# Ledger of designs, part 29: peptides against a protein of PDB entry 7Q4I

Target 1, 281 residues: chain A of PDB entry 7Q4I
Amino acid sequence: HENSTIAERLYSEVRVLCWIMTNPSNHQKKARHVKRTWGKRCNKLIFMSSAKDDELDAVALPVGEGRNNLWGKTKEAYKYIYEHHINDADWFLKADDDTYTIVENMRYMLYPYSPETPVYFGCKFKPYVKQGYMSGGAGYVLSREAVRRFVVEALPNPKLCKSDNSGAEDVEIGKCLQNVNVLAGDSRDSNGRGRFFPFVPEHHLIPSHTDKKFWYWQYIFYKTDEGLDCCSDNAISFHYVSPNQMYVLDYLIYHLRPYGIINTPDALPNKLAVGELMPEI

## One batch from the design tools (peptide; aimed at target 1 Y128 W215)

Design b2_p16_5_s3 (made by RFdiffusion4, then SolubleMPNN; from b2_p16_5, 9 letters changed)
Fold by OpenDDE base, seed 4:
Structure b2_p16_5_s3 (fold): chain B 281 residues (1-281), chain A 16 residues (1-16)
Amino acid sequence: as target 1 above (281 residues)
Amino acid sequence: MEKEFEEILEELKKIY
């Protein structure tokens, strides 16, 4: 009795390629659970690794493993996407193998934008990059034009993009994208609530005085509240989601329904011209 | 309660 007509429309009109950052040790432990849950709602799903896995659809990138190689893996992943898949989607999401994504909510956010607009979205952080950068853990999504500019214009130029594979991958891609005039978009909803989250729902919904939250408030680009006002009703992503929690979230979001409560979707906004962004909130 | 929860998780994993 579920009406998915508008979600099906957006699936066709807002095509998303999701690439998952993983490693061989996590293929079975984490990545397969992404494939079995939210990853199946992407138009295309690719796992970026250092080893090939035909069951997972994992690609062996020419990079080493470890945290110091994440930037190298990100560069090679987008090179691979540009070479093989640039026309397979309109938008290109990076996520970790412990990120959970509500792809329908992402399509809703992206709907008004042209994929030819040089823009990317995620949880925007303010340090290191003037326009901000998107948190790696929350996942971030590039337009087709943003991918083109990153791979063709930024990566070949050491003055625009770091050639060394060291550094924080999210900061480094943020610097590269800024240097080729890819805009760091605002992913907040019409009420100013965030959609991409670098932690689990519990950490955002429940106020906590942990040191981890302390740095987060210093890093967040836009002012955000704690509690129920922290998060959009159309939230897109959460990070540090365990494999078991992925199945729980999938059940809660797509199967569990309160009887007698029907939610009518908001009307779709007007399409923006190439290069246009939504007005500031 | 933990066993019941794990059983539910295993059932969910079979659906997906």
Scores: peptide ipSAE 0.069, ipTM 0.746, DockQ to the pose 0.023
OpenDDE base, seeds 1, 2, 3, 5: peptide ipSAE 0.046, 0.039, 0.029, 0.039; ipTM 0.708, 0.663, 0.595, 0.600

Design b2_p16_5_s4 (made by RFdiffusion4, then SolubleMPNN; from b2_p16_5, 8 letters changed)
Fold by OpenDDE base, seed 5:
Structure b2_p16_5_s4 (fold): chain B 281 residues (1-281), chain A 16 residues (1-16)
Amino acid sequence: as target 1 above (281 residues)
Amino acid sequence: MEEEFEEILKELEKIF
């Protein structure tokens, strides 16, 4: 028997709406496996598509399909969330239908922050946006205030936010959020280890998996190492996770236990004031 | 190979 008392407390106090970027061709192939694995640990789970699916809880957004419409879909997804769900959660996670998320670890990271703080978290990249932006594939989480500012202040103003639906989705939202003073937070743990990852665990944990010339090392905002020091013990997300790997990860993280090893969680940090961030490490 | 994969997924869906 597990003691989940702290996880249950955080489920109630740090409410997360997860929206999944998908399309009609992926409802059965990918999205349903998110719903059956990590997505069930969100307080609210919504699939953002171009077609409605009542079994999946998929929403038909007024956008076309294809890679060139991802930014359009993100804008419409957050409009939909703001109109229908802004009070249903404190934090709003974007993920892809091949992203895996440990929602309890995300709640732990978010716990000290006020949802009224204009902040968002993810795997921070340094190009194109002065404060950085969060990688689309690793998933990124906005505070309630960040969603409000994005939808109410940024989206209606073509000087603050791109009106066209073209462009890199993660870069474009990063520009919009910066223009309304939403802060790009630091998602690293107290040891300086990352929590959001734009690749599968193997690509980060295995040293020399990629050449040092690989674009990722030029894009990452914070210096990171390879190997076991790459990743927090409280890691939040991985990308390019196949449907079968989602079930494997669910088994490894939530079911498989080494007999006789008891993990005692660290104490929760103090709550921050509205607008306050954790100290830089 | 695709049919085998779908069968594996159906079995996994029963476990989780």
Scores: peptide ipSAE 0.030, ipTM 0.623, DockQ to the pose 0.027
OpenDDE base, seeds 1, 2, 3, 4: peptide ipSAE 0.028, 0.016, 0.023, 0.030; ipTM 0.641, 0.545, 0.562, 0.622; seed 4 fails the geometry check

Design b2_p16_6 (made by RFdiffusion4)
Pose (drawn by RFdiffusion4):
Structure b2_p16_6 (pose): chain A 281 residues (1-281), chain P 16 residues (1-16)
Amino acid sequence: as target 1 above (281 residues)
Amino acid sequence: DEKLEEDETLMHEQNH
C-alpha cells in the first residue's frame, strides 16, 4: 500500500503537459511503452509525430522525418500546444520516446516557481548558448510564460530564432529562449545533486569514461565528477532507456521498497514571486 | 553550424 495524497494534491496544483517526440517507426516499438509507464502520470500527454495513430492519438505535424527535421517538429509542437493547450497546464515538458520521467519529482521541483516566470529546466550544457541549453534527451520543461514568448516573440523573428528545420533541437530552442529573456533554471537539488540525466542511471553512478576529452565532461555547465553521489533522491529523468527498461524503472521506483524504511517528504518551499528563482546552490 | 555538426557527430560516435 501507499499514501499518495501529497502527490495527488501537487497533481492539481502543478499541471504538467508532456509531449513526446516520436515517428511512425517508433509508434509501437517505443512511444507505446512511454504511454503505458510514465506518460499516464502527466496531467496531459501528447505524442508529436509526422503521421496519425489510433493507439497514441498522435498529432501529425506538417514536418518530414529524419534527424534533419527534429528542430521543425519542436517548433510545430510548441506552436500546436500554444494554439490548443496553453491554458491546459502550467508546465510543458519535451521528452523523447527513450526518456524516462518521474513526474512526481518534476511537480516537487516546479512547485515554488510561478508559471508566469519565464524559465525552463533540464540538464544544463555550456556550449553554443551563454546561459546554457538543456539536453533534449534528458527532457526540458518550459513555463507557460516561456511557451508564450517562444511562439509569440521568438518564432516570428528569424534573427532571434532559426527558421530552417535543421540543427540540434535542444541547442536551437536554447538560443530562441535566451533571445526572449527566458531563464535557464538550475534543476539540481539543494545538496547539488542532478535531477535530469541524459544517460541511464548506471552511466552516472559508475562513470566509465574518465574525463578523457569525452563530450559530456566538456558540455556539463555545473562541474561534477558524478559517481555514487551523482543523483538526487528526487531525480526527475533518465534517457537512452529501452522500452523494457521503462517497466523495470516503474517497478523498482514505484513498487519495490525495503520494509520499514518510510520515505518522509521534505517540506515544500514557499511560492516565489513572478520572475524569481530559488536561491542558487 | 558546421562546428556544431562536427561536435554532434563526435558525440554520437563517443556514445557508441

Design b2_p16_6_s1 (made by RFdiffusion4, then SolubleMPNN; from b2_p16_6, 9 letters changed)
Fold by OpenDDE base, seed 1:
Structure b2_p16_6_s1 (fold): chain B 281 residues (1-281), chain A 16 residues (1-16)
Amino acid sequence: as target 1 above (281 residues)
Amino acid sequence: DKKLEEDLKKALEELK
């Protein structure tokens, strides 16, 4: 018998709207599998595309398709969210159609924070943006206030936010958010372990899987270890997860249980005041 | 980051 009382509480108190970056060619190939797996655990799930799909709940944004339009799509996605859904959730997650997310772990991380705090979380990278920026592939989550500042204060001002649709979407939103004093939060757990990952679990869990010269080690904002200590027990996301792997992960995380092992969750932390962050580890 | 995406793709290919 499973006790989900705390998870149900967090589902109600930490409302998450997940928007998925996708395109019409991936509606059936990728996005549908997000909807059938981890996306069903979001309070609201929206697929941001260039074509409408009622079966998928996809929105047609006024953007072109292609790698050069990801920033444009991100801007339009958040504009759409602000216009139609800003009160439907407290937190707003961007993920790719090959990102897998454990939404309960994200709610746990977000629980102490006020949605009115201008903050966002993800896998923090150090280049290009002074406070850092969040990796696009790992997914990143904005508070309601962060979305407001992004859409209302940053986007309309070319001095604060890039007006054209070119560039790396994660870097560009990071610049925009910094310019409106949205804080790049620390998503690490109390042990200093990461929660958002820009690769599949295998790449993080296997020691010496990557060369030390690999760009990732130069980009990561916080020092991380490889192996089992790489990742929080409450990890939130992984990237480059195939559709088949999403079902495997869903089974392993939510269905497969070692008999006789009972996991007692840690107590919830105290809620923070508006503008207050957890101490950096 | 386009460079990151390209480098990531290359890295993933190298890991195969």
Scores: peptide ipSAE 0.030, ipTM 0.701, DockQ to the pose 0.218
OpenDDE base, seeds 2, 3, 4, 5: peptide ipSAE 0.023, 0.031, 0.028, 0.027; ipTM 0.644, 0.695, 0.676, 0.652; seeds 2, 3, 5 fail the geometry check

Design b2_p16_6_s2 (made by RFdiffusion4, then SolubleMPNN; from b2_p16_6, 11 letters changed)
Fold by OpenDDE base, seed 2:
Structure b2_p16_6_s2 (fold): chain B 281 residues (1-281), chain A 16 residues (1-16)
Amino acid sequence: as target 1 above (281 residues)
Amino acid sequence: DEKLKKDYEEFLKELE
């Protein structure tokens, strides 16, 4: 009874490589559940770790473990992608092993953009980087051109990109990308609602769940509302999703249906020229 | 900016 024709089209036309940041201790605890849920909807799924795992399809990056090495992992991950997989996809998503992603919604957002446009998307934060940067936890997606610029132009130049492996991973890549003129895109829908979220749905959907002084409200680049208006109907990602919650989300999103309600997808927008962005909302 | 950084770091510690 399901018609997935448009989703299948987008799967072919908007190819996404998903790389998952993980570590050996989380291969079984977290990463395998990504592989068994939303990760299977990526065109290519790679787990970036410090140890190889053939069952998981994990890559051993030449980096140490710990939060202080997350930036190092990100650099090595994109180097690996550029060397081995740059032509395997059009878009390259970074996610954590506790990030849940609705890949179809991401493809919908990305559809009008050329992968040759130097752009990346995610939950945009305003501090530290003039154009903003994308929250690491919410996941962020680079165009093929953005990956090229990051690896070929930014990483080799210490003036453009931090050579040390320390620092906040999301901020550091944001600085590097800005320095090579990769644009921090607007991932909001036509109603101005966000698509990438650095927390679980409950934290965004429930009004006053967080204190008004909560850092998130000061970090968010675009004004956002609480409650149902917080989140796009085509939301892309949530963070701090437990392994069990991933299966729950898979059921709710892909299996559970309200009888008698048929969702008709909006028409696809026109494709943009290389270098062109969607109009600001 | 320093205050925001501290708040974020504290938040991350609470999640560990």
Scores: peptide ipSAE 0.026, ipTM 0.686, DockQ to the pose 0.313
OpenDDE base, seeds 1, 3, 4, 5: peptide ipSAE 0.010, 0.023, 0.024, 0.014; ipTM 0.457, 0.654, 0.658, 0.537; seeds 1, 3 fail the geometry check

Design b2_p16_6_s3 (made by RFdiffusion4, then SolubleMPNN; from b2_p16_6, 10 letters changed)
Fold by OpenDDE base, seed 5:
Formats: structure tokens, sequence, C-alpha cells
Structure b2_p16_6_s3 (fold): chain B 281 residues (1-281), chain A 16 residues (1-16)
């Protein structure tokens, strides 16, 4: 017996289209499990592939397979979304077929923002792009206006957006978005804790005696702690989640309850004007 | 969430 009134409200008011980066070899192995777990909580779920699969709702994009084509696939995916689905949602999430997302927490983060604000969110990295870019694996979410600017203004202009399909897809889209004045938002909660994570929960929650030389510490845009303070209570995503772990996470988050503990949600913040961002923490 | 339970059961059956 649960009260989902606020979650239902946000489902209606903060509409999210999730597109999943996949390939034909992963339709059954990975993508299907996204569809059976967290993907069902998106307002719309599309799998972007090189082959059509009607059972999965996979789209065949005109791109080749391989790591060197991920940028090409991202460009074609957003072109497809803009052409067919731009009005079906307010926000557009890219995730991998091994990313797990708590969509309700993402809606909570996005609630105050206008979808007409040119902004996108994710795990912000600092290299290569002045304002930062969002890690591909953690997933990143674009406003409707951000998608419009990306597809209509950036992609057609080789000076603004790379025409070749090679390169790191997350860096390349980050460059393109910056060039059309899409803002790299701050996805941290009010306590300064991250919400999008490029690794599994265990990697973030357990203090690793890993060397400060680990690339992640050099890439992360905002200072972050390890341990229980690493992650927001309203965390949104984790990466490198196996199909088995997706079902485990679904059980732990949506089914398992400690008896006698009632969590009262915080009040929703005020909505922001178009172009306005939340104050920096 | 009855649907989740069904999906998990289907998944487990497929792993056999």
Amino acid sequence: as target 1 above (281 residues)
Amino acid sequence: DKKLKEDIEKFLEELK
C-alpha cells in the first residue's frame, strides 16, 4: 500500500522520452531487460539500433555498428526524435543498455525547469569542453529546446558540430551543445550530492583506497565525496549495471520496504522562468 | 508491483 500521487503528477507534468543506445547483438541480452525494468517508467521508450525490432520497439538508424559509430548513432537518434517525437515529451534522456535510471528522481530534478530552457543534465565532466560535458555512460537528459537547437542549429553546421561519425559521442555532443548555447546544468541536489553516476552504486558508495590518480577524479566537474555522502538520496542513474542487477535494483527500490518507516517527500520547488537555472550551491 | 514480479519470474525462467 503506497501513495504515488506526487509521482503520478510528475509523470504527467514532466514527460520523459528515453532513448536507449543499443545494437542488434544486445537486443535480447541487454535492451530487453531495460524494457522490463526501469524503461517502463519512461513516458516513451525507444531503442536506437542498426536493426529494427518490433518486439523491442527498436529503430534501425542508418549507421554502422562499432564504437567508432556511437557519435553517428547519437546524431541520427536525435534527428529521429526531432522528426517523430519532439512533442511527445518535455525531456529526452539518452542512456546505454547497461544504464539503470530512477525516472521519478529525474522528474523531481527536472520539475522546476522549463523544457523551453536550453539546458541538459547528467554527470558533468570538465575536460575538452569549457562549460563541461555530460558523461555518456551515466546518461544525459536534454530539454526539448536543447534537442531543437542540437538538431536544427548545430548538426547542419560543420563549424558547430562534427560532421564525421568518429570521436567520443559524449564529448562531441557536449561541444555541439555548447556551440548553440545549451547550458550544461548542475544535477547535484541541495546538499551538493551527485545524481548521475558513471559507475555502479558499489563503486561510489564504498570508499576506494584507489589512487587519486584515477581518471575519474580529474574528470569530475564538481567536487564529490566517497561513501554515503557520495550520492543523493534522490540519485538518478548508474552505469555498468548488468541485466541481473537491473532486476535487483528494481526490487530494492520499488518493492523492498523497511516496516514502519514512512518517507515523506519534500515539497516541490517553485517553477523557474524560461532560461532560469537553479541557484548554485 | 505485480508487473515487476512477473518480469522477474520470466527473466529467471529464461536463465534456466
Scores: peptide ipSAE 0.038, ipTM 0.689, DockQ to the pose 0.018
OpenDDE base, seeds 1, 2, 3, 4: peptide ipSAE 0.025, 0.011, 0.011, 0.034; ipTM 0.592, 0.481, 0.424, 0.657; seeds 2, 3 fail the geometry check

Design b2_p16_6_s4 (made by RFdiffusion4, then SolubleMPNN; from b2_p16_6, 11 letters changed)
Fold by OpenDDE base, seed 2:
Structure b2_p16_6_s4 (fold): chain B 281 residues (1-281), chain A 16 residues (1-16)
Amino acid sequence: as target 1 above (281 residues)
Amino acid sequence: DEELEKEEEEFRKELK
């Protein structure tokens, strides 16, 4: 009784390669659960690690492990993607092995944009980078042109992109992308609600879950709210999602239905020209 | 995971 025609269309027209940041210790603990849940809805799914795992489809990147190597891993991941997969997708999502993504909602957001537009999307943070940068944990998605610029123009130039592997991964890629004129897009819906979230749904949906001193309120680029108005009906991602919660979310989003309620999707927006962005809300 | 969230908070503090 389900009609997935428009989702199938978007699966074809808005091709997404998802790469998952992981490590060998998390292959079985976390990454395999991504593969068994939301990762199966990507057009291409790759796990970026320091060790190869044929069962997981993990790639061994020439990097060490630990937080101080996350930036190095991101650089090598996108180099690998550019070399092997740049034509396999239109958009390239980075997510963590504890990020949950509703890929259909991401395709909906991305639909109007040209993959030749130098743009990327995610949960935008304001510190350190003038245009902002995207939260690493919430996941972020680069256009094909953004990947090209990052790998070909930014990475080879130490003045544009940090050459060592240390630093905050999300900040460092944000700096690099800004330096090659990749635009930090607005991922909010037409009501101004966010789509990418750096915490679990509960932490965004419950008012006063955090105090006013919580770092997130100082980092968020756009004005945000708590409660049900925090989050788009077409939300894309949540972070710190446990393996068990991934299966719960899969059930709630894709299987559980309130009888007698039919959701009719909004019409797709007009496609934008190359270089054109949706107007700010 | 509250522990991981706390780790991010501490990490973000160190960046300032």
Scores: peptide ipSAE 0.514, ipTM 0.930, DockQ to the pose 0.094
OpenDDE base, seeds 1, 3, 4, 5: peptide ipSAE 0.508, 0.509, 0.499, 0.490; ipTM 0.928, 0.929, 0.926, 0.925

Design b2_p16_7 (made by RFdiffusion4)
Pose (drawn by RFdiffusion4):
Parts: C-alpha cells; sequence; structure tokens
Structure b2_p16_7 (pose): chain A 281 residues (1-281), chain P 16 residues (1-16)
C-alpha cells in the first residue's frame, strides 16, 4: 500500500499539461505506451501528431513529417495549447515518445515557482544560446507566462524566432525564449544532482564515453563527471526509453520497494514572488 | 550500436 495524499495535494496545486511529439508510425509502437505509463499522471495529456487517431485522441498539426519539421510541430503545438488550454494548467511539458517522466517529482521541483514567472526547466546545454537551452528528449517544461510570451511575443517576430519549420526544435525554442526574457531555470536538486536526463539511467550512472570530445561533456552547462552520484532521488526524466522500459521504470519506481525503508519527503520550500527563482546551487 | 547511432544522429542534427 502507499499514502499518496501529499502527491494528490500537489496534483491540484501544480497543474502540469504534458504534450508528446509523435507521428503516425509511432502511434501504436511508442505513443500508446507513454499514455499507459507516465502520461496518465499529468493533469492533461495531449499527443501532437500530423494525423488524427482514436486511441490517443491525437491533434493533427498542419505540419508535414520528417526531422526537418520538428520545429514546426513545436511552434504549432504551443500555438494550439495557447489557443485552447492556456488556463487549463500552470506548467507545459514538451516530451518525446521515448521520454519517461516521474510527474510527481516535476510537481515537487515546480511547487515554489509562480506560473507567472517567465521560466522554463530541463537538462541545460551551453551551445547556440547564451543562457543555455534544454534537451528536447529529456523534456522541458514552460510556465504559463513562458507559453504566453512564446506565442504572443516571439512567434509573430521573425527576428526573435525562426520562421522556417527546419532546425533543432530545442535550440530554436531556446533562442525564441531567451529573446522574450524567459529565464532558463536550474533544475538540479539542492545537492547539485541532475533531475532531467537525455539518456537512460545506466548511461548516467555508468558513463562509458570518457570526456573524449564526446558531445555531451562539451554541451553540458553545469560541469559534472556523473557516475553513481549523477542522479537525484527526485529525478524527473530519462530519454531513449523503449516502450517496454516505460513499464519496467513504472514497476521499479512506483511498485517495488525494500520493506521497512520509508521515503520521508523533504519539506516544500516557501512560494516565490513573481520573477523570482530559488537560490543558485 | 543502434542506440549510439541514434544519439549521434541527434548530435549532428544540432550542428546543421
Amino acid sequence: as target 1 above (281 residues)
Amino acid sequence: SELEDEIQEDYEHREE
């Protein structure tokens, strides 16, 4: 058994809308499994696709397929969410169909921040954007104010926001958000461990590639060697998670426990004023 | 090998 009263209270206090980037080829192979595992734990779940689907209730964006249209799907998805769901949630998560999210830990991290604070969170990378951009696969989450500025202020101005539908979706939204004074938040825990991860847990716990000009060690904004210390007890996301591994992570995280070891929750920080972030690590 | 290829493709995509 489990007492989930605390998480249920945060469920109502910190509304998270999750949108999943997918395509028709992945509707049954991947997107279904996201819905059956972590997707149902969001306050609202939306599958953004180029075609409709009964099982997912997928939204067909006026955007073609291919890696060259991922940026177009991101712009259209946030426009659609602003048009139809801006008051349906406080926080707006973008995730791929191979992202796994512990939604309860996302509510824990977001609790002190005002949805009116212009901020977004994720795994922070250094290149192409001065304040950094967030890994698209690890998932990134925008405040309601960040979604308003993106749709209302950045998309209508081609100088601030790339108008073509090509490019790395995460780098482009990183540029549009920096250009409209949306802060790149720090998602690490108070001990400095990461919460958002672009790879499966094994790749962070046991880093095989050893600082040998591998892109990850160059891109990471906050320097770390990772290893067995890499990851927070309240980590939020992993990526490149197969459809089968969605169910395994669900089992090991939510069901399997060592008898007599009771997780005691850390106290929630006090709410922050509009424009304020937590003290830097 | 397949996973490493996917990670590499994503890396090259950011640099385009």

Design b2_p16_7_s1 (made by RFdiffusion4, then SolubleMPNN; from b2_p16_7, 9 letters changed)
Fold by OpenDDE base, seed 2:
Structure b2_p16_7_s1 (fold): chain B 281 residues (1-281), chain A 16 residues (1-16)
Amino acid sequence: as target 1 above (281 residues)
Amino acid sequence: SELEKAVEEAEEFRKL
């Protein structure tokens, strides 16, 4: 017997459109498994590709394939969302086809924020963008206002947003968003633990899994720890999750229970005014 | 993601 009343409430009050970055070669190999696992918990799920797939609900964007076209695909994806789906959700998540997301935890993080606040969240990195930018692989979520500003104000202006389709997708959107005063939010929990992760749980949970010189430690915007304290109890995403691992995570998170342990959810915070952010930790 | 993948690929290569 599970009580999902709060989760159901948040599903209705914090509507999330998830768009998945994919390509035709990954429709069956990866994207299908997103659809069969965590993607089903989005209010709307769209796969952004270069080819249409009606079984997957994939959209053919007018972009080429390859790493050099990811920025182009992101721009076209958000244009498509703005044109067709801007009112279908309050928040708009980008994820990769090997990102796993606990959507309920994302809704919990987003609950106090107005979707009319120009803000976005993810795993914040410090290089290249003054306010930081969000890791592409960990996934990042834009408010409705952030999407509007990106598509309407940033994209049409070459001085604000790169017109070329080349470049690091996550850095380029980060620059564009900064240029239209979309705030790079803090996604950490009240204990200062991260929620969006650019690697699999193992890489974050196991101390000294990486060398101290590993780029990640230089890129993270906020100081983070390794080990069990690395990750929020309400973690949102992990990257490089294989299709098989997605099913394992689905089982572990949503089915497997230690008998006699009951998790009581914390009370929801007060809602913030438009433009207001949670206090920094 | 492009940068992350490139850097991870480089780090994985270092571990080999």
Scores: peptide ipSAE 0.034, ipTM 0.727, DockQ to the pose 0.132
OpenDDE base, seeds 1, 3, 4, 5: peptide ipSAE 0.032, 0.025, 0.030, 0.032; ipTM 0.726, 0.670, 0.719, 0.714; seed 3 fails the geometry check

Design b2_p16_7_s2 (made by RFdiffusion4, then SolubleMPNN; from b2_p16_7, 8 letters changed)
Fold by OpenDDE base, seed 4:
Structure b2_p16_7_s2 (fold): chain B 281 residues (1-281), chain A 16 residues (1-16)
Amino acid sequence: as target 1 above (281 residues)
Amino acid sequence: SELEKKIEEEAEYLEK
């Protein structure tokens, strides 16, 4: 009885392939819950692992497990996507198996952009990379052109992209993307509120969890506050979401409604030309 | 490294 006409339109016009960073020990514990919740709203969903799982749609990448191999797994994941799936979507989201994503809100953010624009979005951090880089945990989304540049231009060149599999995954891809002129976009809404979040909603919405010395406040590229003004009404992602919390969020976002309150969606913005970005706030 | 420190501090934060 709901009207999903605009969401259905965006589903067809803004195609998203979601790849989930996981491992064999988390296939049942975490990854299957992504598949049963927000992952079903992706146009294509792939789990990137070290072991194949046909029930989950998990791919066995030629990488080891552990935190020191995350960068290696990211490189192999995007190589796999480019070789097998580059035309299956317009945008390519990386998320963890404990990231929750509102895919409709991501499509809304991406709608004006051409997938041929070399750009990627996420929670932008300022250290290590001049233009910034996107937080790995919050998830980040590459345009089709960004994936092409990463795989074809950056990865084969050790001067542009780290050949070793060690290092912080999000920092290393950020360096590689900068070196091939993929732009680190601004994912904030028109009010300057963030859309990608590296923690659970509670930690962003409720002040006083951390002091100003907490690393996050030193890493954020754009100034942000805690409380209701922390987060866009069209927020896209949260990290460290437990399997149970994924089902709770699915219920709260897609099922629970306050009777008598009707939300009218904003008009879609005009589409941008190839290479054009929305003005920064 | 600063990155290692970030990871450690984040882990401590999540345990609270």
Scores: peptide ipSAE 0.180, ipTM 0.831, DockQ to the pose 0.096
OpenDDE base, seeds 1, 2, 3, 5: peptide ipSAE 0.139, 0.124, 0.077, 0.122; ipTM 0.801, 0.795, 0.767, 0.799

Design b2_p16_7_s3 (made by RFdiffusion4, then SolubleMPNN; from b2_p16_7, 8 letters changed)
Fold by OpenDDE base, seed 4:
Structure b2_p16_7_s3 (fold): chain B 281 residues (1-281), chain A 16 residues (1-16)
Amino acid sequence: as target 1 above (281 residues)
Amino acid sequence: EELEKRIQEEVEYLEK
C-alpha cells in the first residue's frame, strides 16, 4: 500500500555514497548495525577503518586508531573515495558508526543543487572557520566538486590543509574546504528548522536538557530552539544513536504508521544552476 | 582549550 515513486526517483537522480567512520573494535558492535539499518538506503556504503572486513565492506586505510587520528582517517577516506568512487555518486556523506541518517530526507534537501557546485551541508558551527564548518558527529555531505577540490587542490597544499593528523577532524576539513572556496551550505528547511543533529532526538526535542552555557549553544551557526520547533519534519541525521536505537528508529520511520493519516510530499523545488545556492532564510 | 572544553562537556553530557 506504500507509494515510494518519488523516493525511487530521488534514489536514481540524487546518488549518495555514504562512508562510515569506524574502527576494528566497532565493526561488530556498531558498524554492522548501520549496514543493517539506514546504510542500506545509500546508493553505495563503505566503512572506513584501519582493518579490512569483507563481510562489512570495510576498507583498511593507512592510518592509526584513536581520537587523535580522526582527521588523518578523514583525509585518507576522501582520497580513497576520489581514487576509486568519485563517479559512483553525486554526493558523499561522512557519518559516524553511531550516526543515524534518513537518506530520503537528505536527497530531498540536495535535489535542487548541482553536484558540480562546490558545496557541503551538515550541522553548521560558527567558531574557528569564518563561513562556518559542519559538525563531525551529525555527519556532513560533500558534492562531487567539493570532494574533487578537497582532494586535488586542498590536501596537497600544507598552506591550505593541515598536513599532520591531529586536531578536530570537522574543524580541519572545514578550514581546508573554505580555503578552496567550497561553500558551507544552509541545511535548514523552509521554516528555518535544522536537519542535521549532533545528538539523539530526545535531547533536541526536550527543552532544558542543557543550560545555555553548554558548548552546543555557543557553537551553532544559526539560532535554534529546543522543543518541537528544533527539528525539521524532514530531519536528516542524529548522533549518539545506539545500535538498538537504530533498529527502533528504522521501525518508527519506515514501518509504524498511524492509521487514517496520509501525508503527501511537498512539490520538488526547481533545480539550481551550477554555483547557485538556495536563498537565505 | 576551547576544543578541549567541547570534548569534556560532550563526555559529561553523555554520562548524564
Scores: peptide ipSAE 0.337, ipTM 0.876, DockQ to the pose 0.096
OpenDDE base, seeds 1, 2, 3, 5: peptide ipSAE 0.296, 0.167, 0.313, 0.326; ipTM 0.861, 0.783, 0.868, 0.873; seed 2 fails the geometry check

Design b2_p16_7_s4 (made by RFdiffusion4, then SolubleMPNN; from b2_p16_7, 8 letters changed)
Fold by OpenDDE base, seed 1:
Structure b2_p16_7_s4 (fold): chain B 281 residues (1-281), chain A 16 residues (1-16)
Amino acid sequence: as target 1 above (281 residues)
Amino acid sequence: EELEKAIEEEVEFREK
């Protein structure tokens, strides 16, 4: 039988609120499948939309729909979280309605960090933001202190945070967070392998799947490889995951087991002090 | 492919 004692401990000690970027047209098509799969493993799951949906647990934010409103929606989502849910979790994950997340692996990564440390994690990109920023599609997770700084210190100041709702949401939040000294953390495992991925597993796992001219290779902050060494054994997220693929992944990760193989988890690292980060690799 | 197009549009949106 399965022993989930460590996962249960981390569920209690590393509380994660997941908010899902969605829209009314995707409530049934995409968002409900997040809720039925990986989203059920969050401590709290909220769908951020422009329309309320009590079946989904979707919130109507005061924003328009469309790509040019994603930054506006991100700002309003974090304002809503800060006002209503800042004490419901220690960490606050943004994901898209086509992002798949292994929440237990995220808790493992976050365990040593204080939620009072101004830090956030994800797939780090290097352009536009000096310290880097996290890919929106791969999902990114803010500490409670990072959310506080974003909402209280950055958002009210047009010099620190873009007041207009247009722009690439992940770049814009990255600029805002940098301006309030929220650190762009290193989400790589102890072997230097990535945990947050902006594409489907196939695009990362298959060697030479993409041309060397592919923009991703110019955007990645940390050098990464393709193939089986691309990804941590404790990978956290993948993007562009279809609703059907979410159920497949959920089965493969949580239900399918090779008989006779016992995975012993690594020991938990020591907890860090407030403001302390793990050494970069 | 629809996915390839979406990936291309992702970077184009950041480069605006």
Scores: peptide ipSAE 0.519, ipTM 0.934, DockQ to the pose 0.913
OpenDDE base, seeds 2, 3, 4, 5: peptide ipSAE 0.489, 0.502, 0.492, 0.493; ipTM 0.928, 0.931, 0.929, 0.929

